# Peptides against a protein of PDB entry 5T59, part 11

Target 1, 112 residues: chain A of PDB entry 5T59
Amino acid sequence: TTPTMQSTSLLTEHLGYPPISLVDDIINAVNEIMYKCTNAMEKYLMQRNIIGKKDFSDEIKIGTAKLESLLENSVDKNFDKLELYVLRNILSIPSDLLEENRFRLLHHEKLV
Target 2, 90 residues: chain B of PDB entry 5T59
Amino acid sequence: EHIRFQRLVQVCNKALEESIRKLQSWEKIHECFPNYGQTREGIENLTVCQQQVIKLWSNLSRVEFDAIFHERSIEEKLNQLDDLINKARS

## One batch from the design tools (peptide; made by RFdiffusion4, then SolubleMPNN)

Design b1_p9_4_s4 (from b1_p9_4, 3 letters changed)
Fold by OpenDDE base, seed 3:
Structure b1_p9_4_s4 (fold): chain B 112 residues (1-112), chain C 90 residues (1-90), chain A 9 residues (1-9)
Amino acid sequence: as target 1 above (112 residues)
Amino acid sequence: as target 2 above (90 residues)
Amino acid sequence: SGKIYKELL
């Protein structure tokens, strides 16, 4: 099920921030980590670009770019799934809690 | 009784693991460096690079995700959410 | 920490 405006409002009140903000933090972090990793690989190999008398700089640049692309695709796919799961199943309010009698409970607990 | 934060950690770990899986394949790494990987030194360099980048991925992810979870107080908030849900269902 | 990690720092 898709999160409702009601559940989003309740969770925002509870969390102190919109649920999507947590997911955004996670996704931004992994993207940063991803590029740090690929950059590190390139730098490491570029420091070792000469084997014998042959310069492999061009191959290293192309190869690391390919690996970056592979990683990007995988990150995008898996963290899209993560976003959907988190918002749907973790940062969510069950339908039974959205009923009028249950809805008051959330507000009551906050006021106590 | 508290399940949501555990699930959050699990799905984060799963996403991280699945994302790095392709880099864990030596075949895929080698394919990206077909000539470099035909040399002894090249193979050695690629081997070290592969191992260390995977470790870097894991370490950075752990530190950054833990920081996010702390800054957002998500464990406490999710535990409270579980408690509210359980109370409402009782 | 490995060689790659040290290079990032």
Scores: peptide ipSAE 0.222, ipTM 0.942, DockQ to the pose 0.020
Fold by OpenDDE base, seed 5:
Structure b1_p9_4_s4 (fold): chain B 112 residues (1-112), chain C 90 residues (1-90), chain A 9 residues (1-9)
Amino acid sequence: as target 1 above (112 residues)
Amino acid sequence: as target 2 above (90 residues)
Amino acid sequence: SGKIYKELL
């Protein structure tokens, strides 16, 4: 089930931030990590670009770019799935709690 | 009892594992460096690079994700959410 | 021949 406006509001109040903010943090982090990894690979190989008096710099640059693209595609795919799962199944409120009497419970516990 | 935070950790680990899977393929790496990988030194360099980048991926993700979870107090908040839901259904 | 690179640690 897709999150509702009510669910988002209640969870925002509970968390102190919108649910999507957590997902954003996760995705931003993995993206940063991804580029750190690919950058490190390129730097490592570029320091070892000469073998047998042959310069492989161009091949290394192209190759690392291809690997980066592969990783980007995989990260995008898998963390899009993660986003959907988290928002639907983890940071979610069951429909039976989306009634006024159930809202009271959430608010009551927060205030007590 | 408390299930949401455990699920969060699980799906994060799964996403990380599945994302790095392509870099775990030696065939895919070698295909990106067809001439470089035909040399002994090239193969050695690629092998070390592959192993170390996977470790870097794992270590950085662990540290950063734990930091996020702490800063957002997500374990506590999800446990509270579980408790509220269970209480409401009792 | 593969050395440990600091950025990969």
Scores: peptide ipSAE 0.215, ipTM 0.941, DockQ to the pose 0.017
Fold by OpenDDE base, seed 2:
Structure b1_p9_4_s4 (fold): chain B 112 residues (1-112), chain C 90 residues (1-90), chain A 9 residues (1-9)
Amino acid sequence: as target 1 above (112 residues)
Amino acid sequence: as target 2 above (90 residues)
Amino acid sequence: SGKIYKELL
């Protein structure tokens, strides 16, 4: 299920930051890594763009762009799933802890 | 007892692995360079490139994700969350 | 070197 405002608030208090912030860090990191990888591929191949008498620069640029797109699509799909799973199943509070009596317990433990 | 952080690591690893899966396919790599890959030297270059980028992906993700987890103290926080939940249910 | 890994690290 979708996280409630109450659970988000409680988790924010517990974590010291909103749960989404962790996911954002992860997503931003993988995106940066992704482009570093594809850039490295392009640079590596462009340094080796001439084979014999043929210049494959254009093919390399197009090819690496295609691979980048392929990777982008895969990253988007898989990390969208990750985001959903993390927010709903990992950074989540069971319904029983959202009850008034359990809510007090959570606050009590935090203050101790 | 403590399960949330383990699950976080697992799903991160899975997402990373599944994301790089297509680059692990030689067929996918080769089809992007149809003429370049028809040369011996081109094949060699693509082979090295594929292997190196996969390693780079793995190493960069490990370092960066570990840094995030540390900076966010997520293992400790998730363990505490598990403990709170278990205590509340006892 | 000819290593992608070494060039970025």
Scores: peptide ipSAE 0.230, ipTM 0.942, DockQ to the pose 0.019
Fold by OpenDDE base, seed 4:
Structure b1_p9_4_s4 (fold): chain B 112 residues (1-112), chain C 90 residues (1-90), chain A 9 residues (1-9)
Amino acid sequence: as target 1 above (112 residues)
Amino acid sequence: as target 2 above (90 residues)
Amino acid sequence: SGKIYKELL
C-alpha cells in the first residue's frame, strides 16, 4: 500500500512531524556513520602504509575507495528498502481508519 | 499488541546488518588490498581494521539511532498508533 | 597502538 495524503496528514498530526522526517533522520545518520567508518579505515591503514621498505599508500587509497563504494551501494540499497517499508507498513494508517468515523476517532483522542 | 516499534527496530537492524555484510567478508577486504594483504603485517593490519570498523559501525549506529528514536518519541507514538488501530477495530 | 574506535568515539 502506498502512503496517501490523508495518511500523511494524520500521521503528521499524530507524530508532530511528517513521517518522512524520521526516515530522513535515519538515512542521514547512516550516511554520516558510513563515511566516518571509511575515513577511519583509510586513516588507520595510512598510518601503517609502510611494510618493510615498501610504501603501500597508493594501494591503500584505492582499496579504501573501493570499500567505500561497496558500502555506499549496499547502504543505498538496503535503506531504500527500509524507507519504503517504514512508510508503507509502519508509519501508515490502515484503510479502515481512513473512513470518516475512524478519522474522527484520531482527532477525538488528540482533543481529549 | 504493540508491534510497530518492534518492526521499526527490526528493519533498522536488518538494514544495518545487510549493509555491513560485505565488509564482514575477509575475501572482499583482501581483494581490495591484493599486495598489501600478501604481507604478514598487512594481513594483521587489515584484520584489526576490519574488526574495528565493524564495531564502530555497530556502536555508532546504536547510539545515533537510539537518539533519533528518542528525539522523535517514536516508540510512544507508534504504541499509541497501535492502540488507536486496535480500538478502532474493536 | 591507536584504535579506530578510540579515535571516533
Scores: peptide ipSAE 0.228, ipTM 0.942, DockQ to the pose 0.019

Design b1_p9_5_s1 (from b1_p9_5, 4 letters changed)
Fold by OpenDDE base, seed 4:
Structure b1_p9_5_s1 (fold): chain B 112 residues (1-112), chain C 90 residues (1-90), chain A 9 residues (1-9)
Amino acid sequence: as target 1 above (112 residues)
Amino acid sequence: as target 2 above (90 residues)
Amino acid sequence: NPLFEELLK
């Protein structure tokens, strides 16, 4: 089920931050890691761009760019799925708790 | 009992694993360097590069995600959420 | 991984 405003508010209160913030942290992290990885690949290969008397710099640049794109696409797809799953199934409140009487439990626990 | 944090870890690992899947393919790597990969030395370099980047991916992800989870106290919060839900259903 | 880590620095 799609998160509601009510569930978001309750979870924000519980977590101390909006649920989406966790997902944002995760996605930002993996993006950073991704570019670090591709950058490292390029640098490593560019340090080894000469084989014999032939310079493969152009091919390396193109090739690493292709790999970066490939990785970007995969990261986007998989972490979009992750976002949906986390928000819907992990950082979620069951419908039976989204009733007035059940909300009291969450608030009560926080006050104690 | 406590299931949400475990699920979070699982889906994170799955996303990371699936994301790096293409780079784990030697064929995909080689296709990006058709001439470079025709040389012995090039193949060796690509092999090392592939291995190193996969390790880097894994290591960085572990460190960064653990840091996020810690900073957000997500295990504790999710366990508490599980407990609240279970209590409410009792 | 010291090699790749160094490349990031």
Scores: peptide ipSAE 0.310, ipTM 0.946, DockQ to the pose 0.019
Fold by OpenDDE base, seed 5:
Structure b1_p9_5_s1 (fold): chain B 112 residues (1-112), chain C 90 residues (1-90), chain A 9 residues (1-9)
Amino acid sequence: as target 1 above (112 residues)
Amino acid sequence: as target 2 above (90 residues)
Amino acid sequence: NPLFEELLK
C-alpha cells in the first residue's frame, strides 16, 4: 500500500528525518557518480581523438552523449523502482498495525 | 528477524547492477562510435573506457552508499523498526 | 589505466 501521512510522521519521528530523505540521498549520489563516469569517458576519448590523420572529435562528443543518455535513462528507471520499493516495503508501517492502533508502540517505546 | 536493512542493501545492489548493464554491452558502446570503433586504436581505447567505467561505478557506489547508510544510521533504525513491529505483533 | 582513474576521481 501507499505510505500514509500517519506512517510518514511516525517514521520521521523514529528516523529523525523523513523517509524520502534517505531515498533522495541515494538518488543524488548515483546521479553524481553517473555524470562523473560519463564525463571522464568523454575526456579520456577526447585526449585520443586523432587516429592517424583523422580527427574523431565530433563522433566522440556525439557518441559519449548517447551513452550518457542511455545510462541516465536506465538509472532513472531503476531508481524510481527502488524509491517505490523502499518507501512501500522497507520504510513503512504495516497497515494492519495502523488499523489496530498498534503503531502507538513506536511512540511509547521512544518516550519510555 | 532483522530483514529490512538486508532488503535495502539488496535493492540498492540490484538497481546499480541493472543500471550499468547497458554499458556492459560492447555492442551498445560500439554503436555509438561506428567509425572510431573501426580502427584498432579506437577499439583499444573504447575497451579501456568500458572496463574502467564499470569498475569505478561499482567502487564509487559502494563507498558513497555506505557513507549515506552510516550518516543516516539506517541499519540501526531499521533493526529497531523490525523489533518494534515484532513486539507489537507478539 | 592510471590516466583513466585520475579522470574518474
Scores: peptide ipSAE 0.308, ipTM 0.945, DockQ to the pose 0.018
Fold by OpenDDE base, seed 2:
Structure b1_p9_5_s1 (fold): chain B 112 residues (1-112), chain C 90 residues (1-90), chain A 9 residues (1-9)
Amino acid sequence: as target 1 above (112 residues)
Amino acid sequence: as target 2 above (90 residues)
Amino acid sequence: NPLFEELLK
């Protein structure tokens, strides 16, 4: 079930920010972490690019790029699922509480 | 009675764990460096690299996600949400 | 991880 406008408004009031903002923070963070990890990997291997008489710099660059791509795909997949789950099941208000009488109750509790 | 924050942590951990799964595969790592990985030193370097990147992933994600949760006061807010919902249904 | 963390600096 997709969150309604009313649900979003109520949650925004409760949280002090839109629910999507939390998800955005999480996704932005993991993306940053992802590239830090792949960058570190590349740097580490590039410091060790010569073995014997062979220079593996090109292979290292290509290889780390492939790993980055694999990680990107996995991150995208799993955090898309996370986004859906969080917005639909965690940062959500049950439909029965969206009724007028329940709506007032939530506002009353918020203001008290 | 408080379930939402626990679920948030769980789903975050799951997403992080599943995301790093490919890098946990030595086969996947080795496939990306077919010639480099045929050398003794290359294998050693890749082994260390794999171990360290996984640790870095775990450490950075823990620190950053905890910071986000703190800055957003999400545990408190989700607990309050649980309480409000439960109270409304009682 | 101190080694990789140092690489990020």
Scores: peptide ipSAE 0.287, ipTM 0.945, DockQ to the pose 0.019
Fold by OpenDDE base, seed 3:
Structure b1_p9_5_s1 (fold): chain B 112 residues (1-112), chain C 90 residues (1-90), chain A 9 residues (1-9)
Amino acid sequence: as target 1 above (112 residues)
Amino acid sequence: as target 2 above (90 residues)
Amino acid sequence: NPLFEELLK
């Protein structure tokens, strides 16, 4: 089911932060990691850019850029799916409980 | 009884694994360096590079995601959420 | 691996 304003409010109260904040942290982290990885790859190969008498610097730069693009596309796709799954299935209140007004227990338990 | 945090870890691992899948392909790596990869030394360098970047990906993600989970107290919060939902259904 | 970790510094 799709997250509602009601469930978001209840979960925010429970978590101490909006559910989306956790997802944002995860996505920001993986993006940082991604660029660290591609940067390291480029640096490693650029330190080894000359084989024999030939300089492969241009090919290395182009090649690492291609790999970065491939990784970016894959990260975007898979972590978009992750975001949807987490918000809909993990950080969520079952619709049947909301429909039956049983979600009040979440608020009540915090106060007791 | 407690299932949500386990699912969070699983979906994170799956997303990380699927994201790095293309870099695990030697063919994909080699295609990006067609002339460099025609040399013995180039192949050796690419092999080490591929292995190292995959390890770096795994290590950094583990450390950073664990830090996030700790800072957000997400295991405790998700366990509590499971308990609250189960109680509401009883 | 220390090799790649050093490159990040």
Scores: peptide ipSAE 0.292, ipTM 0.945, DockQ to the pose 0.019

Design b1_p9_5_s2 (from b1_p9_5, 5 letters changed)
Fold by OpenDDE base, seed 2:
Structure b1_p9_5_s2 (fold): chain B 112 residues (1-112), chain C 90 residues (1-90), chain A 9 residues (1-9)
Amino acid sequence: as target 1 above (112 residues)
Amino acid sequence: as target 2 above (90 residues)
Amino acid sequence: NKSWEELLK
């Protein structure tokens, strides 16, 4: 089920922030981590770019870029799924409780 | 009774694990460095890379995600949400 | 091996 405006409002009140904000934090974090990882790898290999008499700098740059792209694609795929799951199944209120009577009850219980 | 936070942790771990899976493949790594990986030293360096990048990924994600969860008080909030929902249904 | 966290500094 897709989150409703009512659900979002209620959850925002409960959380103190919109549900999407948590997901944004997670996604931003993993993106940062991803680039830190690939950057570290590139740095490590570039410190070891010469083997024998051959300079592998170009291959290292291309190779690390390929790995970065591979990781980017995987991160995008998996965290898109995560976003959908979190918003629909974790940061959600069952539809039957969004009826007017139940909605008031939840609101009341929160404030008590 | 309290299930939402557990699910959040699980789905985060799953996403992280699935995302790094391709880097766990030596074949994938070697493919990106075809000539470099044909040298003894190159293989050694790439081996270290594979191990260290996975370790770094795991460590950074653990620290950052825990920080997010703490800053957002998400465990407490999700537990409260579970309780509110359960109470409403009782 | 040393942690790659050093490479981030």
Scores: peptide ipSAE 0.412, ipTM 0.946, DockQ to the pose 0.018
Fold by OpenDDE base, seed 3:
Structure b1_p9_5_s2 (fold): chain B 112 residues (1-112), chain C 90 residues (1-90), chain A 9 residues (1-9)
Amino acid sequence: as target 1 above (112 residues)
Amino acid sequence: as target 2 above (90 residues)
Amino acid sequence: NKSWEELLK
């Protein structure tokens, strides 16, 4: 079931923030981590760019960029799925609870 | 009884695991450094890279995601949501 | 051999 305005409103009231804010935090975090990882790898290899008499700096830069691209694509794919799942199945209110009588119960519990 | 937070942790772990899977392939890493990886020292350096990047990915993710979950009080909020749903269905 | 966290500093 697709999240509704009613569900979003109720969850925002319950959480103290919109459900999407949690997902945004997660996605922003993994993106930051991703670039930290690839940056660290590049730094490590650039400190070891010369083997024998050959300088591999250009290959290292290109190679790390390729790995970064692979990781970016995978992160985008998997965390798009995560966003969909979280909003639909975790941060969601079942339809039976959105019915008139059950909806009132939810509001009542918040006030008591 | 309480299932939503467990599911959140599971789906986060799954997304993290699937995202790093390509870097767990030695072949994929080696392909990005075709000449560098033909040297003994290069292979050794790339081996360290593969191990360390995966470790860094795991450690940073654990720390950052736990911080988010704590700051958002998401375990408590999801447990409360489970309780409300279960109560409504009883 | 040490943690790559040092490389982030």
Scores: peptide ipSAE 0.411, ipTM 0.946, DockQ to the pose 0.018
Fold by OpenDDE base, seed 5:
Structure b1_p9_5_s2 (fold): chain B 112 residues (1-112), chain C 90 residues (1-90), chain A 9 residues (1-9)
Amino acid sequence: as target 1 above (112 residues)
Amino acid sequence: as target 2 above (90 residues)
Amino acid sequence: NKSWEELLK
């Protein structure tokens, strides 16, 4: 059920790009979003870093970094699963259609 | 009949929801700011952070993922793939 | 509260 070179080639021709490129776009996007979120949080708190006469700037920086790390780990885990699922089950060609006769049919349909 | 694109959207949403799950925990947020969170103002600020970061996460991901799907024409391509597979099996 | 999108500008 692992993607083959043949299926990758066929899908690349069909999509106009390698299947992995879509996944890369998704992962790159979520990473960017992640850092935007944590950056916004830090900025918000740093604007509110002084309570009373105490400056919490150092704690805010450390705390935000910890949350960022937690989010990074979760994103990595969940989107690794996503990558595997998408490539195996969505951007895939069933093995029975990779047989010679079925393969030709798919190619022919593209040309028509 | 057309199932692949729907599945793509579903797994993307699932990944996004699971990724933000830990930030939905007030305990996880508070423990990162142990002294700041002992103040009234600190608690208020952290409460806003938790709510706003989740909203920002959701909004940005929706916009960006939709843009990717459009640029890659993935719905159309996946529908075509479904049709080709179904036709081949008929 | 304002949207945090403003913080990204």
Scores: peptide ipSAE 0.414, ipTM 0.946, DockQ to the pose 0.018
Fold by OpenDDE base, seed 1:
Structure b1_p9_5_s2 (fold): chain B 112 residues (1-112), chain C 90 residues (1-90), chain A 9 residues (1-9)
Amino acid sequence: as target 1 above (112 residues)
Amino acid sequence: as target 2 above (90 residues)
Amino acid sequence: NKSWEELLK
């Protein structure tokens, strides 16, 4: 099920932040990690760019860029799925709690 | 009882695993460096790269995601959410 | 088997 505005509001109150903020943190983190990984690989190989009489610098740059692109595509795909799953199935409130009388439960918990 | 945080961890791990899967293929790595990988030394270097990049990916993601979960107090919040839902349904 | 974290500097 798709999150509603009401669900989002209640979860925001419960969490202290909008549910999407958690997902944003996760996605931002993995993107940073991704580029750190590919950057490290490039640096490692560029330190070893000459083998025998040949300089493989250009090939290394192209190759690492290809790997980066590959990883980017995979990250985007998989973490888009993650976002949908988290927001729909983890950070969600079942419909039976979205009734007038049920809202007091969340409110009461906050006050206690 | 408490299931949401466990699921969060699981789906994060799954996403991370699926994302790095292609780099776990030696063939895929080698294809990006066709001439470099034709040398003995090049193969050795690429072997190290494959191992280290996967290790770095795993280590960085563990540290960063744990930090996020801690900063957001998400385990506690999700457990509370589970409790609220269970209470409402009882 | 060195840590690649050093390469991030």
Scores: peptide ipSAE 0.414, ipTM 0.947, DockQ to the pose 0.018

Design b1_p9_5_s3 (from b1_p9_5, 6 letters changed)
Fold by OpenDDE base, seed 3:
Structure b1_p9_5_s3 (fold): chain B 112 residues (1-112), chain C 90 residues (1-90), chain A 9 residues (1-9)
Amino acid sequence: as target 1 above (112 residues)
Amino acid sequence: as target 2 above (90 residues)
Amino acid sequence: NPLAKKLLS
């Protein structure tokens, strides 16, 4: 089930930040890493663009762009799944705890 | 007892592994450079490039994700969440 | 990143 406003509020209090903030950090990080990888590939190959008497610069640029697109699509797909899973199954509060007013439990634990 | 942080690490690793799988295919790499890959030197360059980028992906993701987990204190927070849930169900 | 530098070297 989708997270409720109540669960989000309780988790925000517990974590010190909204649950979505963790997911945002993860997704932002992998996107940055992705472009660092593809940029490194392009630069490496462009330094080796001439073999014999032929210049492969155009092919290298097109090829690395294709690889970037493949990686982008895969990252988007897999980390969209990750986002849903994390928010629904990891950063979640069972309904029975919500019914029992978990907020009281959080306060109790903090006071003890 | 404590399961949520373990699950977080597992799903992160799975997402990273699945994401890089296409680049792990030599066939996919070669297809992107059909003429460059017809030369001996081109094949050598592509081979090194493929190996190094996969290593870069792995190392950067490890460092960055560990940093996020630390900054967010997520292991501690998820363990506490597990404990609260277990107490409520007992 | 040292690995990135290695790749670009």
Scores: peptide ipSAE 0.082, ipTM 0.936, DockQ to the pose 0.017
Fold by OpenDDE base, seed 4:
Structure b1_p9_5_s3 (fold): chain B 112 residues (1-112), chain C 90 residues (1-90), chain A 9 residues (1-9)
Amino acid sequence: as target 1 above (112 residues)
Amino acid sequence: as target 2 above (90 residues)
Amino acid sequence: NPLAKKLLS
């Protein structure tokens, strides 16, 4: 099921931040890591661009760009799935806890 | 009893693993460098590069994700959520 | 990062 406004509010109160903020942190982190990896790869190979009498700089640039694109697509796909799963199944409140009496319980626990 | 944080870690690891899988394919790597990879030295360089980037991916993700989890106190919060759910259902 | 440095070395 899709997260509701009520569940988001309750979770925000519980967490101290909106659930989406955690996901955003994760996705931002992996994106940064991704580009660090591809950049490092390019630089490593560019330092080794000449083999014998041949200069492979152009091929290396194109190749690393292709790998970056490949990784970008994979990251996008897999972390979109992660986002959905986390928000729906981990950072979620079961319907039985969304009832008024259960809502009070969550509020009570915060106050205790 | 406490399951949500474990699941979070699992799905994060899965996403990271699946994301890097194509870079773990030597065939995919070689295809991107068809002429460079026809040389012995090129193959060696690509091999080292592949290994190191995968390690970098793994280590950076571990450090950064752990930092996020700590900053967000997510283990504690998810454990508390589990407890609340269990209590409500008791 | 030591791994990054190693890769770039």
Scores: peptide ipSAE 0.090, ipTM 0.937, DockQ to the pose 0.017
Fold by OpenDDE base, seed 5:
Structure b1_p9_5_s3 (fold): chain B 112 residues (1-112), chain C 90 residues (1-90), chain A 9 residues (1-9)
Amino acid sequence: as target 1 above (112 residues)
Amino acid sequence: as target 2 above (90 residues)
Amino acid sequence: NPLAKKLLS
């Protein structure tokens, strides 16, 4: 079920922020974490780029870039699913509460 | 009675676990470093790197997500939402 | 990142 404008308004009032803001925080966080991980990996390997008489710097740079791409794709896929699930199933209001009488109940609870 | 916050934690964990799965594959790691990984020392370095990156992923995600949940007071808010829904249906 | 450096050191 797709969130309605009414649902979004009610949840925003309840949460103190729009529901999408929570999802944005989560997605922004994981993206930051992702790049921290790949950056750390590259730096670690680049400090160990010479084995014997061979310099593997170019291979390391290409390899870490490939891993970053793999991780990016996976993060995008899985957190897109997360976004949909959270907004539709967690941060959602049942249809029966969207009726006039039930709508007032939510407002009443806030004011009391 | 309170179910929404539990679900939020579950789906976050699932997304994190599924996202890091590619890096958990030694085969995929090795494929990215075909010549480097043919050396003993290279294999050792890649092994340590893989393990530590996975740990870093886990630790950072735990800390950051907990911080988000706290800052947004989401457990309390979701519990209240559950209560409102249950009350309306009673 | 200090944590990253520590873990991967």
Scores: peptide ipSAE 0.084, ipTM 0.937, DockQ to the pose 0.018
Fold by OpenDDE base, seed 2:
Structure b1_p9_5_s3 (fold): chain B 112 residues (1-112), chain C 90 residues (1-90), chain A 9 residues (1-9)
Amino acid sequence: as target 1 above (112 residues)
Amino acid sequence: as target 2 above (90 residues)
Amino acid sequence: NPLAKKLLS
């Protein structure tokens, strides 16, 4: 189920930040990690680009770019799924509790 | 019972694992370097590169995700959410 | 990162 405005508001109050912010942090992190990995691969291979008097620099650049693209696609796919799941099933409030009683309980617990 | 944070960790791990899956394939790696991989030294270099990048992926993700979870206090918050829900249903 | 350094070494 899709998160409601009420759910988002309640969770924002509880978390101290919007639920999407956590997902954003995760996605930003994995993207940074991804490019660090691909960059490291390219640099490693480029330092070893000459074998038997043959220069493989062009092939290495193309190859690492292909791997980067492959990884990008996979990251996008899998973390889109993650985002959906987290927002729908983890950072969520059951619909039966999305009433005044739940709201009061949240405030009560914060004050006690 | 606390369940949400456990699920968060599981989903994160699954996404990370599935994302790196193709790089774990030697065939996929070799296909990107068809001529380079025809040399002995090239194969050796690619092998080391593949192994180390996977390790780098794993370690960086662990460190960064743990940092995020800590900074967002997400375990505590999700546990509290579980408690609130359970209390509301009691 | 030590692993990054190893990879780049």
Scores: peptide ipSAE 0.087, ipTM 0.936, DockQ to the pose 0.017

